# Designs tried in a protein design run: peptides against a protein of PDB entry 6GMG. Part 21

Target 1, 331 residues: chain A of PDB entry 6GMG
Amino acid sequence: DSDDRVTPPAEPLDRMPDPYRPSYGRAETVVNNYIRKWQQVYSHRDGRKQQMTEEQREWLSYGCVGVTWVNSGQYPTNRLAFASFDEDRFKNELKNGRPRSGETRAEFEGRVAKESFDEEKGFQRAREVASVMNRALENAHDESAYLDNLKKELANGNDALRNEDARSPFYSALRNTPSFKERNGGNHDPSRMKAVIYSKHFWSGQDRSSSADKRKYGDPDAFRPAPGTGLVDMSRDRNIPRSPTSPGEGFVNFDYGWFGAQTEADADKTVWTHGNHYHAPNGSLGAMHVYESKFRNWSEGYSDFDRGAYVITFIPKSWNTAPDKVKQGWP

## One batch from the design tools (peptide)

Design b1_p12_1_s1 (made by RFdiffusion4, then SolubleMPNN; from b1_p12_1, 7 letters changed)
Fold by OpenDDE base, seed 4:
Structure b1_p12_1_s1 (fold): chain B 331 residues (1-331), chain A 12 residues (1-12)
Amino acid sequence: as target 1 above (331 residues)
Amino acid sequence: SFLDRVRELLAS
C-alpha cells in the first residue's frame, strides 16, 4: 500500500555517507545514506554541490523508479527503448526443443522467448545509439542542427534508424525532454545536453484480452525489438505484473536501473543503481534501500519479469547525475 | 500504486 510512503528527510549538504554494505555482489545502503552519497557525488550543478530538494527526495521515495527519476530529472516515459532478440534461436528452440517435465506448452514458449533476449546486446545497442546522439549534440545549438547531425551520423553508419519517421520517439526524444527546455538546463541548446541510459524490467503478458496462459507465462510475441533498429514499442507497457500461477503467488510490476553515461567499455564492469521498494519506514515494507549492482546482477533480473529494455533519455551536461565513472558503494 | 515494488523480490 503506497499510503505508507514517506519522503525521506533532508540530509545536511556536507554529511558524508556511511559505508555501504556488500550483498550478493552488489553494494547496498538505506535511502537516507544514498541521499548523502548523492549530495557528495551526483548533486553537482555547474560544478557546485546541491542539497537534494524536497521534490527530489519525494521522487526518490518511490523506490527503483525513484532512483531513475531523481537522476534523470523526469519520470521515466520509456519511449526510446532498445532490446536484442535472437529470432533464429527462438524459432529453432521452438522447433527442436521440448517442454521440461511438468512444463506446459505455454510456459515453454514463454520461457524460450525470454531466453531469446540478449541483455548485453540490448545494452550495447543503446550505448551505440547514445554515442551517435552525443556526437550529434556536441556542436548543435538548435534542434534543427541536432537532427541534421543525427541523420548524417546515421547515414555514415548505415544505421536503420535513419529511416525512422520524424515523429518517432527517436527523433522527438530531445524536444520532449523537460530539462532541455529549462533555462538552467539545456535552454533549448542541444550542445548543453547529453544522452543517458536506464533500464526497465517488466512483464510481457500484460494484455488483458489475451489468454490467461500468456498473462501467467508470458506473451512470446510481445515487446520484441524491431529488426535493424532494435527499437521496442513500449506503448502497451502499463506496469501490469505477471499473473499468479498458483494461489498466494504475487509478482512485482517493474524494476528500474540507472546507468547514466558511464564510459566503461566492459559491460560487466558497469554499475547500475536501483531501489527495492517505496520508502515506508513505519510500514510493513520498511525503509527503502538503494543498490549499486554490476551489470551481471542487474541483467539477471527476476522471475517477475521476462522483458528488459534499455532506454535513452537526456540530461543537461551541467548535471553530475551521470558521470563517466561510477564507483560502487562507499568509500 | 503503479510505482510500488516489494522488498522480497531483491531478498530472494
Scores: peptide ipSAE 0.040, ipTM 0.774, DockQ to the pose 0.225
Fold by OpenDDE base, seed 2:
Structure b1_p12_1_s1 (fold): chain B 331 residues (1-331), chain A 12 residues (1-12)
Amino acid sequence: as target 1 above (331 residues)
Amino acid sequence: SFLDRVRELLAS
């Protein structure tokens, strides 16, 4: 029940976190303790620690999306999303593969589609694009300069993104970022901003006009990346969960993982921060927990989801919510 | 709110 959600209380700025505990290869803590860590490590504005505000604590309390929300400074819009899909593998498996025992045709096709996505390549594409964007931002003091730089960078790399419309999410992402326009943020200066990455897991079978089978087992054709660019049209993602396949079964609508702007070259060593559910310490779900997972742990996802997208947004460089290095747990 | 539909993803 949504009424069970509670905003975590304020934590003193000088309060140190308790140690995290390991859990299935990831570091875990209760949300209140994450707030303590956040204040010590990620809260810095212009090099100064900040207490997490009530508004930020409220954002955080929403669970997995809350972690991305508080660190990115805005509710995820997911407009600039990337993925990698192996079309050849998909076609080959559909043609030559067979349903497993007890597996329906729809279930088979959904599974094959899910397995044809490469999370690591999707993540790498997002990182590649973010790097290009960061180079374009570096010396640009207005949006026009940023866009010009971006186009030049893309041309130099012969990147298909250079052909995107000026109004596309790719080119409009910066100007649509609230913190870019804020006086104490970017102040309309691109060079004060940097690209950051988060990931969303969600269900492909969200079309209510489609077959029940697609809603239960996935829509093999939905949310595929465009060839060349890797862009995923997220407009049809309406946070609709997977349909139950058996009585009493229920699925979650989405999962979010925060990466930020880590510089670790090995994807497997990158850290992803996410929450388990909204904070309900007095409810059935209990207190929210925050996890810092390696990429392997994050990218595995859950049966609730058959799609993973890697999304680019922007934050001011003055924020420390996306440091170069992220360490799991505490200390 | 759709935001309140976030449920348990991981066991504690």
Scores: peptide ipSAE 0.044, ipTM 0.778, DockQ to the pose 0.201; fails the geometry check
Fold by OpenDDE base, seed 3:
Structure b1_p12_1_s1 (fold): chain B 331 residues (1-331), chain A 12 residues (1-12)
Amino acid sequence: as target 1 above (331 residues)
Amino acid sequence: SFLDRVRELLAS
């Protein structure tokens, strides 16, 4: 029950983190200790460490989404999302493949669709676009200049995103970012902002009007990226979890992983920060834990989800929640 | 609602 959620207490600004613990190839710690690390490493505003505010601690307490929330400065809207889908592989496997023993047709199709997504290519596409956006931001002092720069960059690269509508999430993302408009944030100056990336895992079979099979085994046609751009229409993502396939089975509604703006070129070496559940130290779920995972661990996901999207948003450059290098664990 | 936030334990 979400009513058991508790806001973690404040941690002294000078409190150093305890060592993280290894957990299934990742670094793990309790949420309170992550707050300590966050204050030492990620809290800097204009070069000065900050104590995590009560509001930020409350955001963080919501679990995996809380990690992205506190670091991005806003609840994820997921509007500017990218993925990579191998249409040829999908068609070929459906045509030439067959269900495994005991696998239903719907289960087979759902599985094939899930396997036709390439997480690494999706991530790389998001990084590519973020890089283009960052170049467009760098010398732009108003939104008009940013948009002009962006269009020029896209034209130079012959990128299909240049054909997107002016009202699309791609072009409207910056203006819709609260921190961009804040006086102590971007102050409406694009050059004070930078693009950052997080990822969301979720279930494709969320259409209540669709068949029960799609809700149980996935909707093969849902949440595919548009050809050329890689954009995923996330408007139908309503945080509805997978339907149980057996009695007593239950699934989680989503998972979020924070990447930020790491410059590590090797995707496998990038670090993704995420939480297990909302903080309920006195409840059945227990205390929230935070994980710092390599891309392999993050992208593997869970059976709860058959889609992964890589989302671009923006934060002020004065924030240190998205440093160039992220070190896994502590020390 | 519970659907707009993390509801349950994710595998770790």
Scores: peptide ipSAE 0.043, ipTM 0.777, DockQ to the pose 0.152
Fold by OpenDDE base, seed 1:
Formats: C-alpha cells, structure tokens, sequence
Structure b1_p12_1_s1 (fold): chain B 331 residues (1-331), chain A 12 residues (1-12)
C-alpha cells in the first residue's frame, strides 16, 4: 500500500518492445516497454543506439514530467512558454453569458476564462517561434551570432518578440540550457542545437493570498499570454493543485506532454508522449504507464487544470529524442 | 481520473 517510487530495471539494448495497446484513442504501454521502444527509436547519440542509463531511468520514473525530463535532458524549467487567449471572447461571454444552473459566479468566470484559451493557436505560436529559432541556430557558431540572427529573423517577420529585453527568457534560453555547454552536446556551438517543444497543464488559482473561490474555480486573470508575443509569465507557477470543491475531492498538480521537433504540419496528427503517474510497481498506484496521444487527446486536458502552456527548450542535434516523425504505438 | 498522481519535483 506504499506509494514508493521505483526506478525501472535496465532493458537489454536489442530487446524489441511488445505491441502497444489502444486506450481512450491513444497508444498505451507499461514503462518498461517504453524503455525498450526508446532504446530502439529515440536513444541514438550521434547515430549510435544507446541503452537508457540508470540516471535516465530514474528521471523517467517520475511520471509525466519524467517523459519530458528524459527526452529533453533536463528537468523542465518552463521559462519560455507560449499560449493564446481570446480577450474579446472572454469579455463578450462575461457580458452576455450567464452562469449555468447551480454554477456560482466565480465558477462561471473561471470556466469562461479556461474556454477562452485556444490550445491549437498556442501550439502553433510555439512552433512558429521554434522555427525562427532553428533558422537563427543553423549557421551560428557562437551565442553572439545566434542572437544577431534571431533579431534579424524577428525584424524580417515584424515579430513583437524583437522588443523583448536581452535578459528575457526568450533570448537567454539557449545559454541557460546545460546540454548547450556540454562538450558532447552543443559545445557552445548554437548550430549543434535545435529547438524542441513540450506542453504543461496546470492550475491558475495558485495564489494563497487570493480568494478561496479563485483557488477552487480558477483565477481568470492569471497566466495569460502577453499581447503580440504570446509569452506567458510562468514565475508564479508553484505546482499547486486545484483546491477541492467538495469533500473527498482531490486534484493532481500538473501534466507534461513531450512533442519534440515533429515536422507534421497538421496539428491534429502530431503525437504527444506522457505518463500517468510515478512508477510504483509494488505500491497502490502500480506500474507507470506511458501514453502516445494525438493532439486532440492531449490538448483536451483534465478538470484538474485550467491552463496549458507550450514551452520551447533546446537539445543537441546529435540526440534522437526529438525526431522529425513520431510513430504512435508499436510496431 | 485518467491522470493519477505524479511526484512533486522542483528543479534544483
């Protein structure tokens, strides 16, 4: 009955995975089998297949965040985050709409705010920015060259990000990436790096000094993207879950989904990899399961969360954790 | 829910 996390055992490098199982429109498997797939498909460093290390298996064992952790090479910092919010829709619905039967005013406002976010547009914005960054990286052999290229790209596109401060997460993200500085990673050469994307679902009502209603039903004003840039200030995200609205109710603190650098133009056909919970094969939660979901399955989220952010980070091009194409399931 | 419980971990 203990919920102690366990690191999954090593899998032989040449062991092929068992077939995935369908689950709620997504492909599903146990974490041990995901490790097998990961070693066959995603483990390559400079073209060489690798066994998942004990450290990587330990990272993975933490659940949904573990999937993003092992594939990005670092625990998510979530500093460079994007979203899309329809301010006009929000204002109009508040003005012309009304609470449902039994719905409080606070619950109504929280719901309207949640529904005013556009997950697809948020994802597209992140992909747009990642593409700009990748072009800036392509021929840059030092950070100065990268930043100059980035500014030129933004100017050419008349992008509001060109007005961001030099110390902003947007411009500092690369130099703050550990793998960029590693000899076997970027080795301080931007052209050896590429931008990748993951997503986080979380709760808006995390301010303990706010009203109980905001903690229960959401803070309509929290974690909105800045106009023009789409940047979300994630500094106030403390991984605090939604407050219970009824006795016995409990909510999860966050969910993470790994996208990487897929080139599929149709958002609906992109694959998002995530886990259900930390690995506890001998505990009440049981073994960790990994899911490969289409965008519609991922972006739908859960009632635990009323915010979604799409985050950009970087990995070495020599890693194969973010391939151009991700195939759902196995084989 | 589909998503159960995840470990609360913060970057050091």
Amino acid sequence: as target 1 above (331 residues)
Amino acid sequence: SFLDRVRELLAS
Scores: peptide ipSAE 0.039, ipTM 0.757, DockQ to the pose 0.064

Design b1_p12_1_s2 (made by RFdiffusion4, then SolubleMPNN; from b1_p12_1, 8 letters changed)
Fold by OpenDDE base, seed 3:
Structure b1_p12_1_s2 (fold): chain B 331 residues (1-331), chain A 12 residues (1-12)
Amino acid sequence: as target 1 above (331 residues)
Amino acid sequence: SLLERFERLRAA
């Protein structure tokens, strides 16, 4: 019952975290202990540690999305999303492949589509774009300057994003970021902001007007990246979970993983922070746990989801929620 | 919706 959600209590600013524990190749801890780590490592504003506010603790308590929420400063809108899809592989497998024993045609097509996404290339594309944006931000003191820089950078790289409409999420993302407009944030100064990345896992078969098979096994045509840009139209993502394929089966609506702005060049060594469920210490779900996973663990996802997107947003440079280096666990 | 924020992922 969602009514069992509880906001974790405040943790003293000087309280050090307890050690994390290994869990399936990940570092795991209870949400209260993550708050302690967050205050020691990620809470800094203008170089000074901050106690996680009640509002932030409430955001965090919502689970996986809460981790991204507290670190990005806003509830994810997922408008600027990237992925990589191998169209040739998809077509070839559909043409030359066959359903597995007991696999329906719809199940086969859904699986082939899922497998045609390349998580690593999708992540790399997002990092590439984030780098371009950061270069455009660094010396821009108003939005106009930022946009001019961005267009110039894209032109220099012959990037298809240069052809996006001015109203595209790509160009509007910065001005639509609340922290950009805040006095203690960007204060409308792009050079005070930096691009950050998080990831969302979700289900493709969300169209209620489509076939039941698509809702059960995936919609092969849904949420594909646009050629050249890698942009995914997320407008049809309404957080609708996969439909059960058997009686009693149930799926969750999404998963979120926070990457931030790590500079580690090897994707496999990057750390992704995520939660299991909303905090319900007195309920059936139990206390919320936070996981710090390597890319392989994160990108593997769950059967609940057949799509992954890598989303760019912005935070003030004065925040330390997206440091260059992230370490798993504690110490 | 607010309800959609209450995900229930499996423990890792």
Scores: peptide ipSAE 0.076, ipTM 0.806, DockQ to the pose 0.143
Fold by OpenDDE base, seed 5:
Structure b1_p12_1_s2 (fold): chain B 331 residues (1-331), chain A 12 residues (1-12)
Amino acid sequence: as target 1 above (331 residues)
Amino acid sequence: SLLERFERLRAA
């Protein structure tokens, strides 16, 4: 019941976090304690730490998406999304593989499709593109200069993204970022912005007009990245959960993980911050918990989801919500 | 696992 959601109270700016709870490669804490950490580590604007505002605390209270929301400064739009799909593996497994005992054809195809996505390569592609964007941003003082730089960078690398339309999510992402236009943000100066990354897990079988099998076991053809660019059309993602395959079974709508702009070259050592559910300290779900997971813990996802996308957005460089180094847990 | 696997989040 969403009516049980509560905005966490303010935490004093000087309140230090309690130690996180380590568990299976993750670090876990209650949302109130994450706010304390956030204020000490991520809240800085122009080098000065800030108390998390009531608005930010309200955003955060929505759960996993709230973590991405408060750190990116906007509710995720998911328009500039990347993934990696092994078409050859998919075709080969469909042709030469076989359903498991008791597995339907639809279930088999859905599973094969899910397994044909490479989360690490998808993440790598997003990081590659973010790096290109950051180079294009660094000396650009208007959007035209940014776009020109971006096109030049892509041409030099012979990147298929150079062929995208000017109105595509790839080229329009910056201008559609609220913080880019804010006086205390980018102030319409690309060089004041940097690219950041978050990830979304979701269900492929969301088309209500499709077969029940696709809704239960996945749509093998849905949300695949375009060849060359790696772009995923997210327009049909409506936060519809997987359909139950048995009585009493239920699935949730999505998961979000915040990466930001970590410079750690080893994907396996990167830290992803996410939440379990909306904050309901007086409800059946209980208080919201925040997790800081390594990539392997994040990317494995849950059976609720068969797709993972890595999304690029932008934040002002003056924010410290996406530092070069993220330390897991506390202290 | 003690970790929450069901995320009750905003639908919009």
Scores: peptide ipSAE 0.050, ipTM 0.765, DockQ to the pose 0.091
Fold by OpenDDE base, seed 4:
Structure b1_p12_1_s2 (fold): chain B 331 residues (1-331), chain A 12 residues (1-12)
Amino acid sequence: as target 1 above (331 residues)
Amino acid sequence: SLLERFERLRAA
């Protein structure tokens, strides 16, 4: 079915979007209409509205990851990821809880692990770190200055991230961002960049050498954040979906949600933009749809996934793909 | 691979 993917056609730069469809607290539209909104609201470079390029439309056409791709300017690498896990809750539930009727031990443990993650705290940690990074970027005109500022900020807050290796994803993230090096991007000037956030939902049981139970019901020990820092080692995430538990059952590989750099203090009021699947208007899946969801809608996820990570990357401040305020839907 | 970039999520 992957052969059915089609790149959406160009939309006139001045074409206004049609109204979005409200659905269960979300705003929904077809990908073509999202392109129209994107051009009106998010396309600006140096304050100038831009038509979405063919390349960007191709990126977008890949579905949920495409939304993050087009707005971040690069395919997600997911290296600088954060989460929050309640170890005490996990241990307590394993010790004192019991499987539900008909629930296997492995299923019980997988469920308890999933429920021990706190999506809101994970998101809050990412926002905290992004804020620190943004302060470090603010007046730094070379990477050395940025790193010095960053270390000072972390020291002032007694943040465990100050102990990370210089080659860690945390400290290397900026230099590894293509748009930082581009003349029309950061031009190697940290003060021209800002930290942004997206989220990935995925399956923990991806180890092909592990038990079938872990692949079906989750690996309780996988993709936990490091204490103190909240960093998640994403190196073993290879986009492997959950294994079916019954004949005919199938699960998808991941979901991505774009947050950007919203300043809304109430997490519940933040807007997350994501897609349902790759654009296949002539195929069985149909046209791609884009959703703008509140945090509670996004963080609910699907049974396909038992992990959520909140990832930091960088974009040029001259881009408007991550505005302070995101309005849900249209108008 | 390109396959890694394709997903098939439920309609919301």
Scores: peptide ipSAE 0.078, ipTM 0.805, DockQ to the pose 0.145
Fold by OpenDDE base, seed 2:
Structure b1_p12_1_s2 (fold): chain B 331 residues (1-331), chain A 12 residues (1-12)
Amino acid sequence: as target 1 above (331 residues)
Amino acid sequence: SLLERFERLRAA
């Protein structure tokens, strides 16, 4: 996958970042410079700046997933994923719409399905759930207390998540978080943890037993959120990219964007951090670049993907990788 | 696109 991947070198802890470069409404910089920013802004553990470790730099070097990896502290499992799908729009368009000129039926259905997802509502659902979780975490000093709080919160709001199985990703996510169990992390104390959000873009047509058309143009029925909860079953996501629709065409397997725990109420003003590809300064792809994009830029995605999910995980409150406010670029 | 076509990232 990343044959020519290189781990970026260490950056001095006191080295300030160079200014980011504006690029199509985004703030962009090379990975080495992002490490500098990360050390100044996001590296704090218990209030103390930390140099990004070799392990963290290695994680980061994997590209878009690396940004989420280094900030969340674990490789994304994507199990607790949310989205919003407008079923009425989908049905209406299929019924009353028709393929565009030159568009096959499969292309039409795939496009209609893609357009029936609402990225903003999906993001808002994840934020809503994260808020509920954070309230449940706040005064809970063991997992049992956390789960009880969570169920009470959900019951109070008549949220369908209250009916999820105890083994579901929703209820098991905290206990399955490595940093929750670490002595210098949560130390098995939920009140030391907080919910954070990242997003994954991926392709719906990953079923190898399905038609070639679905693999080329999308599977309209795949990776839809469950009604009421908004949960997306990500079990079938195997990081399989879109199949080429023309000779010589190729697609990337996924994209990840880090949001963290920003408190900005206006979704359009939230900042999403992501990478373009794995770090290959001596290879054909070149050095990895990191982008800080507003929600509009992030949620737009690419033709490589027809699904977007917003995933909740947890980090220790002692980490500063998910601050309340994220500033785009530098300075 | 900011992502390179044919670029592969680590699978889960």
Scores: peptide ipSAE 0.048, ipTM 0.771, DockQ to the pose 0.117

